# Peptides against a protein of PDB entry 5KEZ, part 39

Target 1, 320 residues: chain A of PDB entry 5KEZ
Amino acid sequence: NVAIYNPFRPWWERYQPVSYKLCTRSGNEDEFRNMVTRCNNVGVRIYVDAVINHMCGNAVSAGTSSTCGSYFNPGSRDFPAVPYSGWDFNDGKCKTGSGDIENYNDATQVRDCRLTGLLDLALEKDYVRSKIAEYMNHLIDIGVAGFRLDASKHMWPGDIKAILDKLHNLNSNWFPAGSKPFIYQEVIDLGGEPIKSSDYFGNGRVTEFKYGAKLGTVIRKWNGEKMSYLKNWGEGWGFVPSDRALVFVDNHDNQRGHGAGGASILTFWDARLYKMAVGFMLAHPYGFTRVMSSYRWPRQFQNGNDVNDWVGPPNNNGVI

## One batch from the design tools (peptide; aimed at target 1 Y104 D253 H258)

Design b2_p18_5_s1 (made by RFdiffusion4, then SolubleMPNN; from b2_p18_5, 9 letters changed)
Fold by OpenDDE base, seed 2:
Structure b2_p18_5_s1 (fold): chain B 320 residues (1-320), chain A 18 residues (1-18)
Amino acid sequence: as target 1 above (320 residues)
Amino acid sequence: MTFSQKLNDYYKQRLSQF
């Protein structure tokens, strides 16, 4: 991914890929392989957060300022380490003036335009699908158990399926022969927009963002909500089917939400309430549960916004 | 101020419901 130094090595640089090389602040490929092996040997499975919707931001300076030293040029859509070129992006398909998503009520824009300037890959192209599949298959062959598909809301479900259809079976050294990778898709669907989480059920599980949002309001006792209302928690609250849901109290994005949209989310900053929420989630049978392991950062609020929401994991001068 | 690339999407989705 790109190496960002202003601000200094933010967490979100990880979501701006310039290659599919396994070479980041977390380590190199050999170290990753070693970690996967050690985890698998004790029954801990690894699921990779796969960023396959896009490459880095269109405004990032060209050069070799990346975690693996790979050259890239966002301006010319040149990513030779893959390789990708201008033919592999949706620049000509997106019809907005800015090239970014401007109307989230337009599903075509949401899928074909850039998410906040991130160069949008042309996932309709078999070449692009194959490059992504090669990346994911390399991880599968190393021994990962599955994937979180980042920004799935911004990809056509059919394109995702086409990529998934190219995937290998899991490594038989640790998984039964013929095992398929576990897939869950990040889809932010809190209602009110045309893209629905149900559009993605055919590809695997989906994130249920209503879970953390609604649970937060209940435990906070906002708007007269009561714990007793959780009697029919799950599908009774309008959530996706349990067998399609991946549920969580918070994630790295909404943990940093200090505005109106993220205020209900419970995080470790509210330790007591957070423990209640996590405890409830783990005790309740609805959905596949995910527990957050995070870190504190020096929050600095200006005009109601944390100007340090970029701060990444604890590190020593960029080294984790 | 630099926000997460998904933070805006999250807020838009949340606010569209209410």
Scores: peptide ipSAE 0.038, ipTM 0.726, DockQ to the pose 0.073
OpenDDE base, seeds 1, 3, 4, 5: peptide ipSAE 0.031, 0.032, 0.031, 0.035; ipTM 0.714, 0.713, 0.720, 0.732; seed 3 fails the geometry check

Design b2_p18_5_s2 (made by RFdiffusion4, then SolubleMPNN; from b2_p18_5, 13 letters changed)
Fold by OpenDDE base, seed 1:
Structure b2_p18_5_s2 (fold): chain B 320 residues (1-320), chain A 18 residues (1-18)
Amino acid sequence: as target 1 above (320 residues)
Amino acid sequence: MTYSEKLENYWKERLSKF
């Protein structure tokens, strides 16, 4: 991904890929392979946060300022490490003046235009689908069990399906023959917008952002909410079907006071309430549960916003 | 402001630094 130095190596630089090389501040491919093997050998499975909707921001300077030193040129849409070129992006398909999403009530813009300047891949093209599938299949070959598909809201469900249809069965060294990768899709659907979680049910599970938002409200006892109201927790609260839901109390985005869920989201900063929420989530049968593992950073609030919400995870391995 | 708009504003502020 792009190496960002202002601010200094933020967490979100990982979501600006310039190649599909397994070479980031998290480690190199050999280290990743070692981890996957080690985990699989003790029954711990690995899923990968796959950023396949886009490449890096259009305004990033061309060069080799990336975690693995790969050259890239956002201006010309040149990502030779893949390779991608100008033919592989939705520049001509997006009809907005800026090239960015301008109206989230327009599903076509949401899916065909750039998410805040992030170069939008033309997932309608078989070439692009194949390159992504090759990346994911390489991970499957290493031994991963599945994927989180980042920014799925910004991809057409049919394009996602086309990619998934190209995926191999899981590695038979650790999984039964014929096993398919576990797929869940990040779709922010809190209502009021045209793109719905149900659009993606055919591809796998979907993140249920209503879960953390509503649970936070209940645990915080906001608006007269009571724990007793959780008797019909799940579908009874208007959530997606249990077998399509991936549930969580918080994620890396809304943990920082932004993203879906607002101020109701509980995090480790509110330790007691957070433990209650996580405990409830783990005890309740609804959905597939995900527990957040995060880190502390030096929060600094200005006008109600943490100006240090960019701080990435601790890194002391000397790898940039 | 929709949740998507909030998220957009969040990212615009950060990506504008490039």
Scores: peptide ipSAE 0.273, ipTM 0.850, DockQ to the pose 0.776
OpenDDE base, seeds 2, 3, 4, 5: peptide ipSAE 0.272, 0.028, 0.248, 0.266; ipTM 0.849, 0.683, 0.844, 0.852; seeds 2, 5 fail the geometry check

Design b2_p18_5_s3 (made by RFdiffusion4, then SolubleMPNN; from b2_p18_5, 13 letters changed)
Fold by OpenDDE base, seed 2:
Formats: sequence, C-alpha cells, structure tokens
Structure b2_p18_5_s3 (fold): chain B 320 residues (1-320), chain A 18 residues (1-18)
Amino acid sequence: as target 1 above (320 residues)
Amino acid sequence: MTYNEKLHQYWKERLAKF
C-alpha cells in the first residue's frame, strides 16, 4: 500500500493499495505464511481484509513511496506491480463531473465512481477479476480461511460473484476437502439509500451496522429504551436474516465517531457499557459475531471531532 | 447527511491532503 507520512503512517493507508504483494508494515510474505501456519496448527483461522474495489487515491504522488517499494502512478492509472493501466479503471464509465461519487442515491455512481478519490477498478472486466482472484487464491493457498470484502457497497454484486466463482477451495492441509472460503461483505446499510444489504446475500454474509447502533442506544438507555425491548432482538428489530448477518459492537471506523452508528456506538472507551454490549452479543444467538481488538490513542476533541482519529496502532517509528 | 455520507466525507478530507 501507499506509505503516508503526513500524517505519520495513519491507519487508513492500508486501504490504499498499489499492488497485491504481501509486504507491509506488519511484515513480509514469509512472515505472513509463518503466522498463518502457526495459527492454523492450533485451530485459529485467518480471515483477510481484502481491498479489491479500488487502488490508492488519485491525488497521491507518483513514485515508489509504498510499503513494498513498488512504483505506481495514480495520475496515469499505472500500477505495474499488478499490472493495472488506464484500461482497468472506471474513469470513462463514471458520469460525474468530478469523477467521484456525488450522489449516494444513485446506485450507479456509488459503484462506478471513485470513493472519495480512490481509483475505482473496472470489476466488470475479466482481466481485473482475474487479477483479484489470483491475489485471493494466493492467500487461500497459503491457508487463510476466508475474507472480509472491503467497500462491497461500491462493487456490483454480480462482479463480486464472478470473482468468488474463480476462487479455489480452502487448503486441504487444514480444512476439509472441498471447503469454500468464508465470505463476509462490508455493506453499510442503515436504510435510506438505494443499495441494500440484501443485494449481497448471494455472495455471503454482510455486516449489520444497525446492530451496534441500536444496541448502543438501548444500553445507554437513550429515548426511554429498555433492555426488556431486546426480547425480539435480531430480525424482529428489522435486521437482516441471522444466517446472513455478521454482527459487532464497533469497528475501526465507527469507533472513531465518523462511521455508521454515530455517537450511539459503544467502544472500549466506555468500558462498563461496552462489556455489557459485548457480553450480550456473545450470549445472543443472532448473527455471526465479531469482537473488536483495538488500541488507545491520544484523542483530542475539537468541535466534537477527534483530530487524532488518524492514529494507527502502536509502532516504533512506523514499524509495527 | 446520512451516515454513509459522513463517513465518505471524512475519507475525502484525508485524501485531499495528498
């Protein structure tokens, strides 16, 4: 991915890929293989956060300022380490003046235009699908158990399916023969927009962002909410079907106050209420559960916003 | 502004620094 130095190595640089090479601040491919093997050997499975909707931001300077030293040029859409070129992006397909998503009520813009400047891959093209599948298959062959698909809202469900149809079965050294990768898709659907979580049910599970938002409201006792109202928690609250839901109290985005759920989201900063929420989530049968493991950072609020929300995990001069 | 719009605006502000 791109190496960002202003601010100094923020967490979000990981979501700006310039190649599919397995070399980042967290380690190289050999170290990753070693970790996957050691985890699998003790029954711990690995799921990769796969960024396949886009490459880095269009405004990032060309050069070799990346975690693996690969050259890239956002201006010319040149990512030779893949390789991608201008033929592999949706610049000509997006009809907005800026090239970015301008109207989230237009599903075509949401999927064909740049997410906040991130270069949007032409996932309709078999070449692009194949390059992504090769990346994911490499990980599968190493021994990962599945994937979180980042920014799934911004990809056509059919394009995702086409990629998934190219994937190998899981590594039989650790998984039963014929096992398929576990897929869950990040789709932010709190209602009010045309793209729905149900559009993606055919590809795997989806994130249910209403879960953490509503649970936070209840546990905080906002608006007269009571724990007794959780009797029909799950589908009874308008959530997606349990067998399609991946649920969580917080994630890295909404933990910082800018994501789906807003101020209702409970985090480790509110330790007592957070433990109650996580305990309830783990005890209740609805959905597939995910528990957040995060870190403290020096929060500085200005006008209700944390100016240090960019801070990444603990590191030694940029090395994790 | 929807939650999605807020999240995306947040990202836009960060990317604009480059």
Scores: peptide ipSAE 0.039, ipTM 0.716, DockQ to the pose 0.717
OpenDDE base, seeds 1, 3, 4, 5: peptide ipSAE 0.029, 0.036, 0.037, 0.030; ipTM 0.697, 0.725, 0.708, 0.704

Design b2_p18_5_s4 (made by RFdiffusion4, then SolubleMPNN; from b2_p18_5, 13 letters changed)
Fold by OpenDDE base, seed 4:
Structure b2_p18_5_s4 (fold): chain B 320 residues (1-320), chain A 18 residues (1-18)
Amino acid sequence: as target 1 above (320 residues)
Amino acid sequence: MTYNEKLEKYWKERLAKF
């Protein structure tokens, strides 16, 4: 991915890929293989956060400032380490004046235009699908158990399906023969927009952002909400079917005030209430649970926003 | 403000640094 130095190596640089090479702030491919092997050997499975909707931001300077040293040129859409070129992006498909998503009530814009300047891959193309599948298959062959698909809301479900159909079975060294990768898709559906979580059920599980938002409200006792109202927690609260849901109290975005749920979201900063929420989540059978493992950073609020929300995990001169 | 609006603002501010 792009190496960003201002601010100094923020967490979100990880979500601006320039190649599918497995060398990042966290280590190189050999170290990754070693980690996956060690984890699998003790029954800990690895699920990769796969950024396949886009490459880096269109405004990033061309060069070799990347975690693996690969050259890239956002201006010309050149990513030779893949390789991608101008033919592999939705520049011509997006019809907005800016090239970015301008109206989230237009599903076509949401999927065909750039997410805040991030170069949008033409996932309709078999070439692009194949390059992504090659990347994911490489990970599968290493021994990962599945994937979180980042920004799935911004990809056509059929394009995702086409990629998934190209995937190998899981590595038989650790998984039963014929096992398929576990897929969950980041889809932010709080209602009111045309794209629905149900659009993606055919590909795997989806993130249920209503879960953390509503649970936070209840635990905080906002709006007269009571714990007793959780008797029909799950589908009874309008959430997606349990077998399609990945649930969580918070994630990295809304932990920083940028995600769905607003101020209702509970985080480790609210330790007591957070433990209550996580405890409830783990005890309740609804959905596939995800527990957040985070870190403290020096928050600095200006006008209600943390200006240090970019701060990544503890590191040694940028290396995690 | 919706999540999408917040996200858009967040990313635009970050990308403006490039």
Scores: peptide ipSAE 0.065, ipTM 0.763, DockQ to the pose 0.527
OpenDDE base, seeds 1, 2, 3, 5: peptide ipSAE 0.043, 0.027, 0.027, 0.025; ipTM 0.734, 0.679, 0.672, 0.666

Design b2_p18_6 (made by RFdiffusion4)
Pose (drawn by RFdiffusion4):
Structure b2_p18_6 (pose): chain A 320 residues (1-320), chain P 18 residues (1-18)
Amino acid sequence: as target 1 above (320 residues)
Amino acid sequence: SFSQAYNNYWKAKFDATY
């Protein structure tokens, strides 16, 4: 991923890919393979955060400021370490004047245009699908059990299916024959938008962002909500079917207060209420549960938004 | 919409960053 130095090494630089080499601030390929093997050998699975909608920001300076030193040039669309060229992006397919996503009532541009200027991969091309599949198959053979598909709302459900069609079964040393990767797609669907999370049920589960937003408001006793109202918690509140939901109280993104739910999201900063919300979630049968494990940063709210929400993991001059 | 507001939020950060 791009090594971003202003601001200093933000957590979200990891969502701007430069190549598919397994080489990050978290470690190299040997350390990754070692982790996956050791965890599988004690029965704990690894799920990978797959960033496949885009490469890095179109305005990022060319050079080798990358986590493995790989060269890249966003202005010329050259990512030779993959390789990707200008033919591999949606510049000619997007219809907005800016080339970015401008209107979320237009389902097409949400898919074909650049998300906040991030170079949008042409996922309809077999070559691009093959390069992504090669990356995910490398991970599957190492032994990962599934994937979180980042920014799924900005990918066509069919393109996702075409990529998944190319995946191997899970490593037969650890998983039964015919096992398929666990897929959960990150789609923020609070209603009121043309894209529905149900559009993605063919591919795997989806993140249910309504879950934590509603649970936070209820536990905080905001907006007239009471815990007694949780008697019909689940699809009774308009959530996706339980067997398609990945649920959580907070995630790495919206724990910073700017996300789906804003200030209502309970986090470790609200430890007393947070424990209660996690407890309710873990006790209730709805959904497959994910628990957050975080790091502290110097929060500094100005106008209800944290100006330090970009701060990366604890580090000594960028080394985690 | 939420997504629009959210997008604008990140766009402003990236415009400042790059």

Design b2_p18_6_s1 (made by RFdiffusion4, then SolubleMPNN; from b2_p18_6, 10 letters changed)
Fold by OpenDDE base, seed 2:
Structure b2_p18_6_s1 (fold): chain B 320 residues (1-320), chain A 18 residues (1-18)
Amino acid sequence: as target 1 above (320 residues)
Amino acid sequence: TFNGKLYAYYKARMDATY
């Protein structure tokens, strides 16, 4: 991914890939392979946050400022380490003036235009699908158990399916022969937009963002809500079917949120309430549960916004 | 314009729900 130095090595640089090389702030490929092996040997499975919707931001300067030193040029859409070229992006398909998503009520824009300036890959192309599948298959062969698909809302479900159909079975050294990778897709569906979580059920589980948002309001006793209202928690609250849901109290994004929606999310900053929420989640049978392991950072609020929301995990001069 | 923060739009989506 790109190496960002202003601010200094923010967490979100990880979501701006310039290659599919397994060398990042967390380590090199050999170290990753070693970690996967050690984890698998004790029954801990690894799921990779796969960023496959896009490459880095269109405004990032060309050069070799990346975690693996690979050259890239966003301006010319040149990512030779893959390789990708201008033919592999949706620049010509997106019809907005800016090239970015401008209207989230337009499903075509949401899928074909750039998410916050991130160069949008043409996942309709078999070449692009194959390059992504090659990346994911390399991880599968190393021994990962599955994937979180980042920004799935911004990819056509059929394109995702086409990529998934190219995937190998899991490594038989640790998994039963014929095992398929576990897939969960990050889709933010809180209602009110045309893209629905159900569009993605065919590919695997989906993130249920209503879970943490609603649970937060209840435990905070906002709007007169009571714990007793959780009697029909799950599908009764309008959530996706349990067998399609991946549930969580917070994630890295909404942990940094603010406002009405962001403020409802419980995090470690509200320790007591957070423990209650996590405890409830783990006790309740709805969905596949994910527990957050995060870190404290020096929050600095200016005009209600944390100007340090970019701060990543504890590190030594950018090296984790 | 691109600000480098992926979560910005997601934050906006969550805020708009309430």
Scores: peptide ipSAE 0.045, ipTM 0.732, DockQ to the pose 0.075
OpenDDE base, seeds 1, 3, 4, 5: peptide ipSAE 0.032, 0.039, 0.035, 0.035; ipTM 0.711, 0.727, 0.713, 0.711; seed 3 fails the geometry check

Design b2_p18_6_s2 (made by RFdiffusion4, then SolubleMPNN; from b2_p18_6, 11 letters changed)
Fold by OpenDDE base, seed 1:
Structure b2_p18_6_s2 (fold): chain B 320 residues (1-320), chain A 18 residues (1-18)
Amino acid sequence: as target 1 above (320 residues)
Amino acid sequence: TLSGKLYAYYKARYDATF
């Protein structure tokens, strides 16, 4: 991915890819392979956060300032390490003046325009689908069990399906023959927008962002809400079907105050209430559960916003 | 929309210059 130095190596640089090489501040491919093997050998499965909607920001300077040293040029849409060129992006498909998503009530913009300047891949093209599938299949061959598909809201469900149809069965060293990768899709659907979580049910599970938001309000006792109201928790609260839901109290985005749920989201900063929420989630049968493992950073609030929400995980690798 | 506001915050981060 792109190496960002202002601010200094933020967490979100990881979501600006310039290649599909397994070489980042988290480690190289050999180290990753070693981890996957050791985890699988003790029954711990690995699911990769796959960034396949886009490449890096359109305004990033060209060069070799990336975690694996790969050259890239956002201005010319040149990513030779893949390779991608100008033909592999939705620049001509997006009709907004800026090239970015400007109206989230327009599903076509949400899927064909750039997410906050991130170069939007033309997932309708078989070439692009194949390059993504090659990347994911390489991970499957290493031994991963499945994927979180980042920014699924910004991809057409049919394009996702076309990619998934190209995927290999899981590695037979650890999984039964014919096993399929576990797929869950990040879709932020709190209502009020045309794109719905149900659009993606055919591809796998979907993140249920209403879960953490509503649970937070209940545990915080906002608006007169009571724990007894959780009697019909799940579908009774208007959530997606249990067999399509991936549920969580917080994630890396809304943990930093920028998320579906806003101030209602409980995090490790609210230790007592957070433990209550996580405990309830693990005890209740609704959905597939995910528990957050994060880190502390030096929060600094200015005008109600944490100006240090960019701080990445602890890292002593000063070279890459 | 909620998504629009959320991603506006992200835009400020992603627009950071190298």
Scores: peptide ipSAE 0.038, ipTM 0.708, DockQ to the pose 0.785
OpenDDE base, seeds 2, 3, 4, 5: peptide ipSAE 0.040, 0.036, 0.054, 0.036; ipTM 0.743, 0.724, 0.742, 0.727; seeds 2, 4 fail the geometry check

Design b2_p18_6_s3 (made by RFdiffusion4, then SolubleMPNN; from b2_p18_6, 10 letters changed)
Fold by OpenDDE base, seed 1:
Structure b2_p18_6_s3 (fold): chain B 320 residues (1-320), chain A 18 residues (1-18)
Amino acid sequence: as target 1 above (320 residues)
Amino acid sequence: TENGKLYAYYKAKMDATY
């Protein structure tokens, strides 16, 4: 991915890919392979956060300032390490003046335009689908069990399906023959927009962001909410079907400010209430559960916003 | 919408790099 130095190596640089090489501040391919093997050998499965909607930001300077040293040029849409060129992006499909998403009530913009400047891949093209599938299949061959598909809201469900149809069965060294990758899709659906979580049910599970938002409100006792109201927790609260839901109390995004659920989101910063929420989630049968493992950073609030919400995880591997 | 604002809030920092 792109190496960002201002601010200094933020967490979100990981979501600006310039290649599909397994070489980042988290380690190289050999180290990743070793970790996957060691985990699988003790029954711990690995699911990869796959960034397949886009490449890096359109305004990032060209060069070799990347975690694996690969050359890239956002201005010319040149990513030779893949390779991608100008033909592999949705620049011509997006009809907004800026090239970015301007109206989230327009599903076509949400899917064909750039998410905050991130170069949007033309997932309708078989070439692009194949390059992504090649990347994911390489991970499957290493021994991963499945994927979180980042920014799924910004991809057409049919394009996702076309990619998934190209995926291999899981590695038979650790999984039964014919096993399929576990897929869950990041879709932020709190209502009010044309894109719905149900659009993606055919591809796998979806993130239920209403879960953490509503649970936080209840545990915080906001708006007269009572624990007794959780009797019909799940579908009774308007959530997606249990067999389509991936549920969580918080994630790396919404623990950092005004997100899905806003101030209601419980995090490790609110230790007691957070443990209550996580405990409830793990005890209740609704959805597939995910527990967050995060880190402390030097929070500094200015005008109600943490100006240090960019701080990445602890790292001591130098310039990488 | 709220969903759109969420993405703008968290992802806007990604394109603020030159």
Scores: peptide ipSAE 0.044, ipTM 0.747, DockQ to the pose 0.710
OpenDDE base, seeds 2, 3, 4, 5: peptide ipSAE 0.032, 0.032, 0.031, 0.034; ipTM 0.684, 0.680, 0.676, 0.693; seed 3 fails the geometry check

Design b2_p18_6_s4 (made by RFdiffusion4, then SolubleMPNN; from b2_p18_6, 12 letters changed)
Fold by OpenDDE base, seed 3:
Structure b2_p18_6_s4 (fold): chain B 320 residues (1-320), chain A 18 residues (1-18)
Amino acid sequence: as target 1 above (320 residues)
Amino acid sequence: TFNGKLYEYYKARYDKTF
């Protein structure tokens, strides 16, 4: 991914890929392979956060400022380490003036235009699908158990399906023969927009963001909410079917969020309430559970916003 | 204007009431 130095190596640089090389702040490919092997050998499975909707931001300077030193040129859509070129992006398909998503009530914009300037891959192209599949298959062959598909809301479900159909079975050294990768798709559906979580049920599980938001309001006793109201928690609260839901109290994004949904999110900053929420989540049968492991950073609020929300995990000169 | 932060997108989504 792009190495960002202003601010200094933020967490979100990980979501600006310039190649599919396993060479990042976390280590190199050999170290990753070693980790996956050691984890699998003790029954701990690895799921990769796969950033496949886009490459890096269109305004990032061309050069070799990346975690693996690969050259890239956002301006010319040149990512030779893949390789991608101008033919592999949706620049011509997006009809907005900026090239970015401007209206989230327009599903076509949401899927075909750039997410906050991130170069949008043409996932309708078999070439692009194949390059992504090769990346994911390499990981599968190493021994990962599945994937979180980042920014799934911004990909057409059919394109995702086409990629998934190219995937290998899981590595038989650790998984039963014929096992398929576990897929969960990050889809932010809090209502009010045309793209729905149900659009993605055919590809695997989806993130249920209503879960953490609603649970937060209940545990915080906001708006007269009571724990007793959780008697029909899950589908009874309008959440997706349990067998399609991946649930969580917080994630790396919404623990930094604001507003109605963001403010309700419980995090380690609210230790007591957070433990209550996580405990409840783990005890309740609804959905597939995910527990967040985060870190402290020097929060500095200005006008209600944390100006240091970019701060990544403890690191040594950008290396974790 | 691109600031490189995916968080900005998600922050906007979490401002919703439901």
Scores: peptide ipSAE 0.044, ipTM 0.741, DockQ to the pose 0.071
OpenDDE base, seeds 1, 2, 4, 5: peptide ipSAE 0.032, 0.028, 0.042, 0.032; ipTM 0.725, 0.708, 0.745, 0.726; seeds 1, 5 fail the geometry check

Design b2_p18_7 (made by RFdiffusion4)
Pose (drawn by RFdiffusion4):
Structure b2_p18_7 (pose): chain A 320 residues (1-320), chain P 18 residues (1-18)
Amino acid sequence: as target 1 above (320 residues)
Amino acid sequence: SLATYHANMAAKKARLAS
């Protein structure tokens, strides 16, 4: 991923890929393989956050400011370490004047245009699908058990299916024969938009962002909500079917207060209420549960938004 | 830039709250 130095090494630089080499601030390929093997050998699975909708920002300076030193040039669309060229991006397919996503009532541009200027991969091309599948198969053979598909709302459900069609079964040393990767797709669907999370049920589960937003408001006793109203918690509140939901109280993104749910999302900063919300979630049968494990940063709210929400993991001059 | 990041996050938050 791009090594971003202003601001200094933000957590979200990891969502701007430069190549598919397993080489990050978290470690190299040897350390990654070692982790996956050790965890599988004690029965704990690894799920990978797959960033496949885009490469890095179109305005990022060319050079080798990358976590493995790989060269890249966003202006010329050259990512030779993969390799990707200008033919591999949606510049000619997007119909907005800016080339970015401008209107979320238009389901087409949400898919074909650049998400906040991030170079949008042409996922309809077999070559691009093959390069992504090669990356995910490398991970599957190492032994990962599934994937979080980042920014799934900005990918066509069919393109995702075409990529998944190319995946190996899970490593037969640890998983039964015919086992398939666990897929959960990050789609923020609070209603009122043309894209529905149900559009993605063919590919795997989806993140249910309504879950934590509603639970936070209820536990905080905001907007007239009471815990007694949780008697019919689940699809009775308009959530996706339980067998398609990946649920959580907060995630790495919206724990910073800017996300789906804003200030209602309970986090470790609100420890007393947070424990209650996590407890309710873990006790209730709805969904497959994910628990957040975080790091502290110097929060500094100005106008209800944290100007330090970009701060990366604890580090000494960028080394985690 | 960092300012653009915050502007984008503010726009996102406003949209989601709408």

